# Designs tried in a protein design run: peptides against a protein of PDB entry 6EJA. Part 49

Target 1, 276 residues: chain A of PDB entry 6EJA
Amino acid sequence: VEYMPANPVRIAFVLVVHGRASRQLQRMFKAIYHKDHFYYIHVDKRSNYLHRQVLQVSRQYSNVRVTPWRMATIWGGASLLSTYLQSMRDLLEMTDWPWDFFINLSAADYPIRTNDQLVAFLSRYRDMNFLKSHGRDNARFIRKQGLDRLFLECDAHMWRLGDRRIPEGIAVDGGSDWFLLNRRFVEYVTFSTDDLVTKMKQFYSYTLLPAESFFHTVLENSPHCDTMVDNNLRITNWNRKLGCKCQYKHIVDWCGCSPNDFKPQDFHRFQQTARP

## One batch from the design tools (peptide; made by RFdiffusion4, then SolubleMPNN)

Design b1_p12_8_s2 (from b1_p12_8 with T1E Q4E E11D)
Fold by OpenDDE base, seed 3:
Structure b1_p12_8_s2 (fold): chain B 276 residues (1-276), chain A 12 residues (1-12)
Amino acid sequence: as target 1 above (276 residues)
Amino acid sequence: EEEEGWEGRGDL
């Protein structure tokens, strides 16, 4: 029996794209598009061709918009978090887009539910936030993520400036940089002026891979901590042999592993009943 | 069980 919610949630999908992966983006877009959801796309400032293509797509669909601002981002850069935060603000200011959930997507981590299943699930748990934690020793996580190190994004590089301390009284957490956040929490992150949000925004502006930890940490230390669900409803294409080659050492003063992009055939796991 | 997040290795 397919559960059809009486008041189905509407999702704001945020896509942060760069390079020349127009075909990949098109495939992903077709796989996730639904008329009842919203799509907000940021194209890297350096990706002008891609930007033109995305603009063309956005003109064809009323529920697709492109950020009027564009940032130059790098892998692991603190600016990625800034991109998400600004997109969240923009989406909250779009009064004509009544979205209930914020979901970021990339080709490396894809939803594993059909649209109907996802909507049904989120409609049932509309008060929850879905972030997947690392599930390991937290001290190890901090060390491996370099959270105890100060980074500066400058000239398309993440410069390691030195050591830093984790703020006292803060329970740091993180894991996947793919999350499902309800509107209420997004509002809190965007507009709260409390000490937690203020300090964390500052702290994570000098953080490597900030999106993997910022929202987890803010949520778990916030008045909304009871809304945390340790699940991001994603399938991640991990290939450690390919992803653990320190391939980003040329732009980041740190070394680590990253998941790999999905192939087109992997997108079948997020099926839409209605196609454009 | 796949670990989530960037599996940092630390210093270069």
Scores: peptide ipSAE 0.030, ipTM 0.715, DockQ to the pose 0.646
Fold by OpenDDE base, seed 5:
Structure b1_p12_8_s2 (fold): chain B 276 residues (1-276), chain A 12 residues (1-12)
Amino acid sequence: as target 1 above (276 residues)
Amino acid sequence: EEEEGWEGRGDL
């Protein structure tokens, strides 16, 4: 007997899309669409054709909206975090969308569970936040992530300006930039004026790949720290052979490996692979 | 299982 929650959670899916990701977006949308959830789509400022397509979709579904603002984002750019933070604010201001969880999505990963499974799971753990940590030495993580370096996003480039110190008293963490956050924590991140949130927003505005660490760090150092679950319920398409070529050095003054977008042939893994 | 997050290498 499948567990059917009496009060199922409703999810706000935030999709950040750009370029020719129309096919990926269509596949993703079809895979995750449900009438009880909400979909908020940001289209890169430079992707006008895609924006028009997404607008057409949003007009067909009452639970699909497109951000009226659009940012030009780059891989690793601090602006990606800004996109999430602004979308969170928007979603909290949408009083007609009673969502319980915030979930970000792209073509780089998929939820590993069916809608029913996901809803059942989140309904059971509605007070928890799901952030997957890196699973390695924290000092190494800081060094490799460049968290002790100051970056500036400008002219479609992440410029390394120099060194910086991790704020005193802050336990830095991070890992996956794909997360499941409950509304309460999103409210905290959005509206809190405490030193933690204020300082971290400032700190991460000059951070490379900020979404991989911001929410982890804020959560773990916040009054909500006991709500963390080290799992994002995702499958990520890693291909180190392709992703570890320092291919983004032209836009980022740093080097690393990145996951790859899913292709149609990769979809079979969603049915066969479950992450603990 | 592969490490989560961006596998940073450090300086260029």
Scores: peptide ipSAE 0.035, ipTM 0.735, DockQ to the pose 0.630; fails the geometry check
Fold by OpenDDE base, seed 2:
Structure b1_p12_8_s2 (fold): chain B 276 residues (1-276), chain A 12 residues (1-12)
Amino acid sequence: as target 1 above (276 residues)
Amino acid sequence: EEEEGWEGRGDL
């Protein structure tokens, strides 16, 4: 018998979608939709057709909303963090949506648990935050991630402007850009005026792939640091053979390997993954 | 086990 919590957590799923992801979005939405959760969808400013489709979906479900604002985001762009931060603020201001956890999703990552399992797990650990760290040497992570480099997002490009230093006294961490954050921590990130949050927001506004590191870094250096769990309960579609060819050089002044969107043929991987 | 996060390569 699966554990059924007396006070099950409710999840705000934030979906950031763009381009031709209509089919992927539909599949993902069907897979993750539940009446007790909330879905807040940001559609890239340039993806008008997708936006119309998403709006249609939002009209059919009371627990699905679309951001009234839309950003033009690029792969690795600092604006992605802005998108998350603004969505967090919006969600906190939605008094009619009593969510307990913030979970971001894209076509490149899926939860590895069923809804019931996820809810049961999060209900048991509702005071925790789930961010998966890179598992590498931190210095190597900084170097490879380009955290010691200054980037400017402008004209749909991440321009590398030069070198920068990591703020003094900050322990930088990161890894997966998919996370599960409790409402309390989201409130802290959104409304805190302390030096940590303020400086990190500034720092990461000039950072490549900020979502992979911002929340980790803020959490670990915050009064909430003891709430971190090094697990995001996700399966990431790492297809390194396809993603490790510096394919985003035209968008960002950096080379790397990124996970790819899930395809129908990748579905078998979900069944094979058994993680506690 | 695969490492999490973007596998940065560094400078172009």
Scores: peptide ipSAE 0.137, ipTM 0.797, DockQ to the pose 0.659
Fold by OpenDDE base, seed 4:
Structure b1_p12_8_s2 (fold): chain B 276 residues (1-276), chain A 12 residues (1-12)
Amino acid sequence: as target 1 above (276 residues)
Amino acid sequence: EEEEGWEGRGDL
């Protein structure tokens, strides 16, 4: 028997898309679309064809909007975090969209639950934030992620400028860049002027793959730290053999790995498979 | 447990 909440949460889905993957995006969109949720789509500045396609979709659905601003993002770029942060601000300013949770999505990571299950679950735990940690040695994570390195995003490249120190008193964490954040925490991240948020925004503006660590780190060091759940309710298509080929060395001064996009035939798996 | 992509990352 599925729990039906009396006050179901509404979700703001943020999609950051690029390239020519209109069909893939359409499939994903159809898979996740629900009339009670909201969809805010950022299309890479360079992806004009995709932008036109997404605009067409947004005109068909009142709960679908496209960012009026567009960033040219690169893999691992700090600008991805900027994209999320600006999207969060926009979503908070959209008073006509009463969302309760912020969820980012890509074709590489899908929710493990049906809409009803997800809504039921989040409605039960509406005060929690769901961030998946790496679950390993933190020092190793820092090293592997290059968090102790200073990066500058410039000219479509992440330049490694040198070494840096982790800010004193900050417990760094991270893992998945796919998260479920409640509105309250998003408000905190967006509008707080405390030292933590201010410093972390600055720190992560020079960070490789910042979205994999920023929200974790901010949350865990914030007054909201007790709201963290080490689970993002996702299935990530990790295949190290395929995704870890150092394929981004031409873009970033670091050896990177990325998850693989799910194939259309994998969609049904999301409904039945729990995250291991 | 799922594979962790970050494990394959590192310095050049």
Scores: peptide ipSAE 0.272, ipTM 0.840, DockQ to the pose 0.854

Design b1_p12_8_s3 (from b1_p12_8, 5 letters changed)
Fold by OpenDDE base, seed 4:
Structure b1_p12_8_s3 (fold): chain B 276 residues (1-276), chain A 12 residues (1-12)
Amino acid sequence: as target 1 above (276 residues)
Amino acid sequence: EEEYGIDGRGDL
């Protein structure tokens, strides 16, 4: 028996996509689309064909919109965080879209629950934020993430400029850049002018893979820290042997790992599988 | 020890 909440949460799905993920995007969109949710899609500035395709889709569905602004993002670029932050602001300003949760997705990641299960779960825990931590030594995480290094995104490259210090008094955390954030926390991140949010936005504007750590760090150091749940409710197709080969050295002065895109047949597993 | 971001995204 599936629990049906009396006041089901509505989800704003944010998709940040580029041209090479067109097929995966289409499959994922079909899999996750529901009339009660909202879909806000950012298409990379360089992916004009995909942009046109997504625009066509957005015209067919009232709950699908495309960002009027487009960024040219790179792997690991600080601009990805900017994309999320701007999307959050946009979504908060869309008064006709009463969403309760912010969820980002890619072709390599999918919620492990059916829509009904996900909605039921989030409706029960609507005051919580779901961020998956790295589950390792934090000092090692900082080093591996390059959080103690200063990066500058310029000319489609993440330049490592030098070393930097972690801000004093801040407990840094991070892990997956796939998260489920409640509206209240998104509002805090978007509109707060406190020292924490202000400094972290500045700090992470020079950070590699900022989305893997920004929201974790802000949340855990904020008045909302008690809402942290160490789970992002996702299945990710990880194969580190394939994904961790410094394949991004041409883009960033660092190495990184990437999950594998799901195959069409993998979508059938999403309803029954848990994240490994 | 090689330094890697632990998640990241696929190629653009």
Scores: peptide ipSAE 0.030, ipTM 0.694, DockQ to the pose 0.135; fails the geometry check
Fold by OpenDDE base, seed 3:
Structure b1_p12_8_s3 (fold): chain B 276 residues (1-276), chain A 12 residues (1-12)
Amino acid sequence: as target 1 above (276 residues)
Amino acid sequence: EEEYGIDGRGDL
């Protein structure tokens, strides 16, 4: 028996897409689409073909919109965080879209559970934020992430400028760049002018892979710290053998990994998977 | 165990 919430949460799905993978996007979209949710899609500035395709889709569904602004994003670029932050602001300003949760998605990470299960779960825990931590030595995480290094995104490259220190008094955390954030926390991140949010936005504007730790760090050091759940309700298709070839050295002055895209067959499997 | 975007090699 599935729990049916009296006031089901509505989700704003944010998709950041690039390239020409229209079919993959279409498959993902069909897998996650529901009339009661909202979909806000950012297409890379350079991906004009994909943009045209996405615009066409958005015209067919009233709950699908495309960002009027477009950024040129690169792997590991600080601009990805900017994309999320701007999309959050946009979504908060859309008064006709009463969403309760913000969820980012890509083809490399698929949400577990059926829509009904997800909605039921989030409706029960609507005051919580779901961020998955690395669960390992934090000092090692900082070193591996290059958080103690200063990066500048310029000319489609992440330039390593030098060393930096972690801000004093800040407990850095991170892990997955896939998160489920409630509206209240998104409002805080978007509109707060406190020292934490201000400093972290600045700090992470010079950070490699900022989305993997920005929200974790802000949340854990904020008045909302008690709302954190160490789970992002995702299954990520990680394969280090395939994803860790240091293939991004031409873009980033760092060596990184990436998850693998899910195959269409994986979607059905994961939707049926129950996670304890 | 959750994976993240940087491999074990770290900086270049």
Scores: peptide ipSAE 0.032, ipTM 0.720, DockQ to the pose 0.572
Fold by OpenDDE base, seed 2:
Structure b1_p12_8_s3 (fold): chain B 276 residues (1-276), chain A 12 residues (1-12)
Amino acid sequence: as target 1 above (276 residues)
Amino acid sequence: EEEYGIDGRGDL
């Protein structure tokens, strides 16, 4: 029996979906849906069929909403961060949705805990932020991520324009683009006008795979740095043999690795996962 | 040399 907190946290799940992943989305939605949480779904601008399906779902549940705006995002695109940031702003402006944590999800990633376990855990650590670091040397990370390169997202492509320098005085970090952020930190990221947030938003608007390092970097250099937990409480269907083939060179002037969508045969792994 | 991101979004 799990601990039942007196004031359980409520989670805003942000789902960024695209393409023909209706079946995967349905499976995920069934797995994560709870009446006490909130679900904010962004459907890629180009995925009209999926958008219609998601709208139908949103009409059936009062705690499910679809973004009225839609972006055309690409793998590794800076616009993905924009999507998260805008969704954060929207969620903060939804006064009727008193969420405590922000969690992003896709069909390739699941929470490693049941809802009750997750809520109990987050309720105990409601002042913490959960981001998984790369666990390597930062210099190598910067090179591999292309953080020292300037990218421009334009015409559904990430153009590498040249080299750039990491801003001085900033400790860059990153890793997984799956995170659990408390409302306080989301408020800081969304509304702060300090030099850190302003500079990082600008910097990461020209960054490849920005979600893998933006929140890490901002958090660790912010007054909230002591809230960092090197754990994202996720299970990712990672298969480097399949995901690291430089398959996105037609979209970005860089190579990248990607996880795979969960399939029914993968569900057995949920029972075998250990706390990272 | 080809460089790779860590876990990048791969569903697109």
Scores: peptide ipSAE 0.023, ipTM 0.662, DockQ to the pose 0.129; fails the geometry check
Fold by OpenDDE base, seed 5:
Structure b1_p12_8_s3 (fold): chain B 276 residues (1-276), chain A 12 residues (1-12)
Amino acid sequence: as target 1 above (276 residues)
Amino acid sequence: EEEYGIDGRGDL
């Protein structure tokens, strides 16, 4: 559904980048940039060259900022969630950036809709939160995600320390770590001092791939649970054959998968694929 | 079918 909204939503795009992904970042940035949106970019602490490049871009656009803090993140690390949470706090404290939605992006995941379509859609459903669930057996999901295991991020490694219990009374959910969250829910996650948010922040600080389930779990157990939409409006460049080889065992005491970055030849899919 | 970080994989 596309219409011209009278009060179009403004989006805060959060980009977490590392390494030498300058070309991919440039392509992504060009594809998603609009003067009415906001772009907050975190560059891995170890990626100084990329950081300098991104800073240069941020100086050219008033609606592009770079995080003054930088984390050294690893695949599957709890620090990724910390990055998102801190970015959310920063964005909420930026009173000159009246954003309505938080959207995270990388070169491995691309919005399906054009800017106009996305804005129209989100403007119509501005009270909703878009998180894609795994769609499988939840108990199996918990086991496979290692949610019943305790992990510690230390020295660029996710150490498995032992077993743990899922907190009682919590309905755990998860799936994609790509989400579209409205400002109200982000405010709740950022500033709430209730038992749910407090316990989940603590729980997920020792969680593998926390962004894949933290926001799902918090949302579904929160007073905002009725705002859940099982869709993230994304295309992810998955290749199981290439992405599921336990290639991160040297970083994480667990076997996982990873998507591939989009290549120029993959961009044709963005225009051909539509999701409701 | 959608894949996620640990989907199709698991413990070492």
Scores: peptide ipSAE 0.034, ipTM 0.725, DockQ to the pose 0.634; fails the geometry check

Design b1_p12_8_s4 (from b1_p12_8, 4 letters changed)
Fold by OpenDDE base, seed 5:
Structure b1_p12_8_s4 (fold): chain B 276 residues (1-276), chain A 12 residues (1-12)
Amino acid sequence: as target 1 above (276 residues)
Amino acid sequence: EEELGIDGRGEL
């Protein structure tokens, strides 16, 4: 018998989608939809057909909304972080949506737990933030991520402009760009005017794959650092043979690696994978 | 467990 919390957390799911993920989006939405949660969907500016489809869904469900603004994002682009940050602000301004956790999703990952399990877990640990770190040599992470390099997103390309220094006194961390953040930390990231948040927003606006490191770094250097949990409760469909061939060099002045979208035949993995 | 794509990344 699963524990049912007396005050269950409500989740704001943020989905960032584009045309190539239309089928996966439908599967993901059906898998995660619950009447007590909230769904905020950003559709890439270039995916007009998908946008129309998602708008139709949003009209059918009161707890589903679509961003009125749309960005044209690229793999590894700084604009992805901007998308998350703007969506966080929007969600905080939605007074009629009393969410407790922010969770981002795409077709490349799924929550490990069922809705009931996830809600029970997060309700128990509602003061914590869940980000998965790389767990290896930090200097190597910085080098391979290009965090010591300055990037500019322009004309659908991430241009490497030169070298830069990591800000002094900042412990840089990162790993997965899939996270579970509590409302309090999201409020801090969104509205804080302290030097940390201000500098990191500026720093990561010129960063490759910023979502893999921004929230980790901000959290660990913030007054909320004691809320860090090195776990994002996700499974990701990794296939290094397909996803790690430097296939993004035409978009980014860096060699990239990405997970593969889940397909129907991959769903059996959800039942087989266990995570503490 | 989740894998990360860090190992496949690097400078061009």
Scores: peptide ipSAE 0.269, ipTM 0.849, DockQ to the pose 0.688
Fold by OpenDDE base, seed 1:
Structure b1_p12_8_s4 (fold): chain B 276 residues (1-276), chain A 12 residues (1-12)
Amino acid sequence: as target 1 above (276 residues)
Amino acid sequence: EEELGIDGRGEL
């Protein structure tokens, strides 16, 4: 029997979905759904069929909502960060949803723990933030990510405009774009008017793959820096043969890798784990 | 192996 905390944390799951992957989304939703958590789903502006399907789900569950606003997003686009930031603001303004942690999900990742294990773990470490860093040469990371390059998202493309410098006095970090953030840090990111948050929001609005670095960088340079844990508690479906072919060069002026969506066969191993 | 796929990224 899994340990049950006296004051279990409640999680706001944010799903950013696009295309026609209704079945995939349904499988994921069934795998992660719990009555004590909250689910906030953004559907790409161009994915109207999927939007209709997601709306049907949201009408069936009181703890599932769909963003009333919709953005057109592209792989590596700065707009993905905007989507997360706006969803964070929305979730903080939902007074009827007392969530403790923010967790983003896609079809390419899954929590490594069962719901009971995850809740127990996060309840024990509710003051921590979980972001996985690259763990290697930071200069190499900056070069490979193109953080010293200026990008502009326009007309469904990430245009490389030129070189830029990392802001003075900022220690840049990053790694996974899948994170677990406590409510306190989300509040800081959303409402702080300090120089760090203001400058980083501006800097990352012209950044490729901003979600892989923004929260790491803000956290590590903030008064909350001691709350960082170098782990995102995720299983990511990486397949270099499929995901690292520089396949996005038509969308972004950069070469990149992307994880692959989990297939039905991949979900079987998660279904074998007990969940409430 | 790089878990985050960073090794495959870079300037065109």
Scores: peptide ipSAE 0.276, ipTM 0.851, DockQ to the pose 0.730
Fold by OpenDDE base, seed 3:
Structure b1_p12_8_s4 (fold): chain B 276 residues (1-276), chain A 12 residues (1-12)
Amino acid sequence: as target 1 above (276 residues)
Amino acid sequence: EEELGIDGRGEL
């Protein structure tokens, strides 16, 4: 028996999708869809087929919208962070969507809880932010992530321009690029004009895999630092043999890997249940 | 070639 909160949180799910995997997206969508949540979908600018398919879905559900703007994103590109930041702004401007949490999703990282469990949990901890840290040596993390290197996204490539220093006084952190952020923190990231947010937005505009570190770093150095929980409530499908083979060196001037996509059967790990 | 570190990442 799950606890049913009196004021259950509503979640804005942000999906960043590309390619032609409409059937896969449909399966994932069905697995995570609930009438009380909101779904905001960005389709890569180059993925016109998928965009058409996603538009069809959005027309069928009032709580599903597609970004009117579309970016051409690459693996590891700084533009992915821009996509999230713009989607956050859009979602904050949607006054008819009273969401409490922002959650990004992909086929590579899936929630570990049922909808009821997730909602109950987040409703209890609605003032917290959930980001999973790397849990290792921070200096090694910086080095391996290339955070001390300057990257430029241009012509569908992440060019390594040279070395850079971590900003003084900033405690850099990171790990998973899948996060659960409360509305208050999203508001801070979106609208704050303080030095932290301003400098970090600039810094991460030239960062490889910025979403894996930006929100961690901003949160931990912000007035909201005490709201951090080192858990993103996800199951990550890591297979080093398949995912970590330096397969992106043709796209980025760095060696990297990503988790593997979940198979359809893995979607059952997050089950939607009807609210009473 | 640098050894693959965290999540198989590293400098080329």
Scores: peptide ipSAE 0.185, ipTM 0.761, DockQ to the pose 0.335
Fold by OpenDDE base, seed 4:
Structure b1_p12_8_s4 (fold): chain B 276 residues (1-276), chain A 12 residues (1-12)
Amino acid sequence: as target 1 above (276 residues)
Amino acid sequence: EEELGIDGRGEL
């Protein structure tokens, strides 16, 4: 028998989706939907058909909304972080949605827990933030991520403009771009005017794959640093053979890996709560 | 431990 918290947390799920993930999105949505949670869906500006479909869903469920703004995002683009940040702001401004946690999802990952388990767990650790670190040499991470390089997102491309320095006094960290953030930290990231948040927002606006590092770095250098948990509670469908072929070189001036979208045959992993 | 896609990343 799982523990039922007296004051269960409510989750704002943010889904950033594009047209090619329609089937996966449907599966994910069905898997994660619960009446007590909130779903805020951003559909890529170019995915009009999917947008129409998602709008239909949003009309059927009061706890499902679609972003009124839409960005054209590219793999590795800084705009992805902008999407999350704007979504966070929107969600904080939605006074009728009393969410406690922010969770981002794509067709490439699932929570490793059932809803009841997840809610119970997060209710117990409602003051914590869950970000998975790379678990490797930090210098290597910086190099591999290109954090010491300046990128500009323009014309559907991430242009590498040159080298840059990481701001002094900042401990850079990162890893997974899938995270579970409590409302308090989201509020901090969204509304803080301190030097850390301001500088990092600027820094990461010229960063490749910013979501994999921004929240880690901000958290660990913030007054909220003690809330860091090195776990994102995700099952991500990683297949290095398929995902690590520098397949995005036409989009970004960098090579990178990407997780694969879950297929129906991959669902057994979710049931086993095992990470690939 | 969850695998992360950083190992295959790098400069062109």
Scores: peptide ipSAE 0.077, ipTM 0.692, DockQ to the pose 0.779

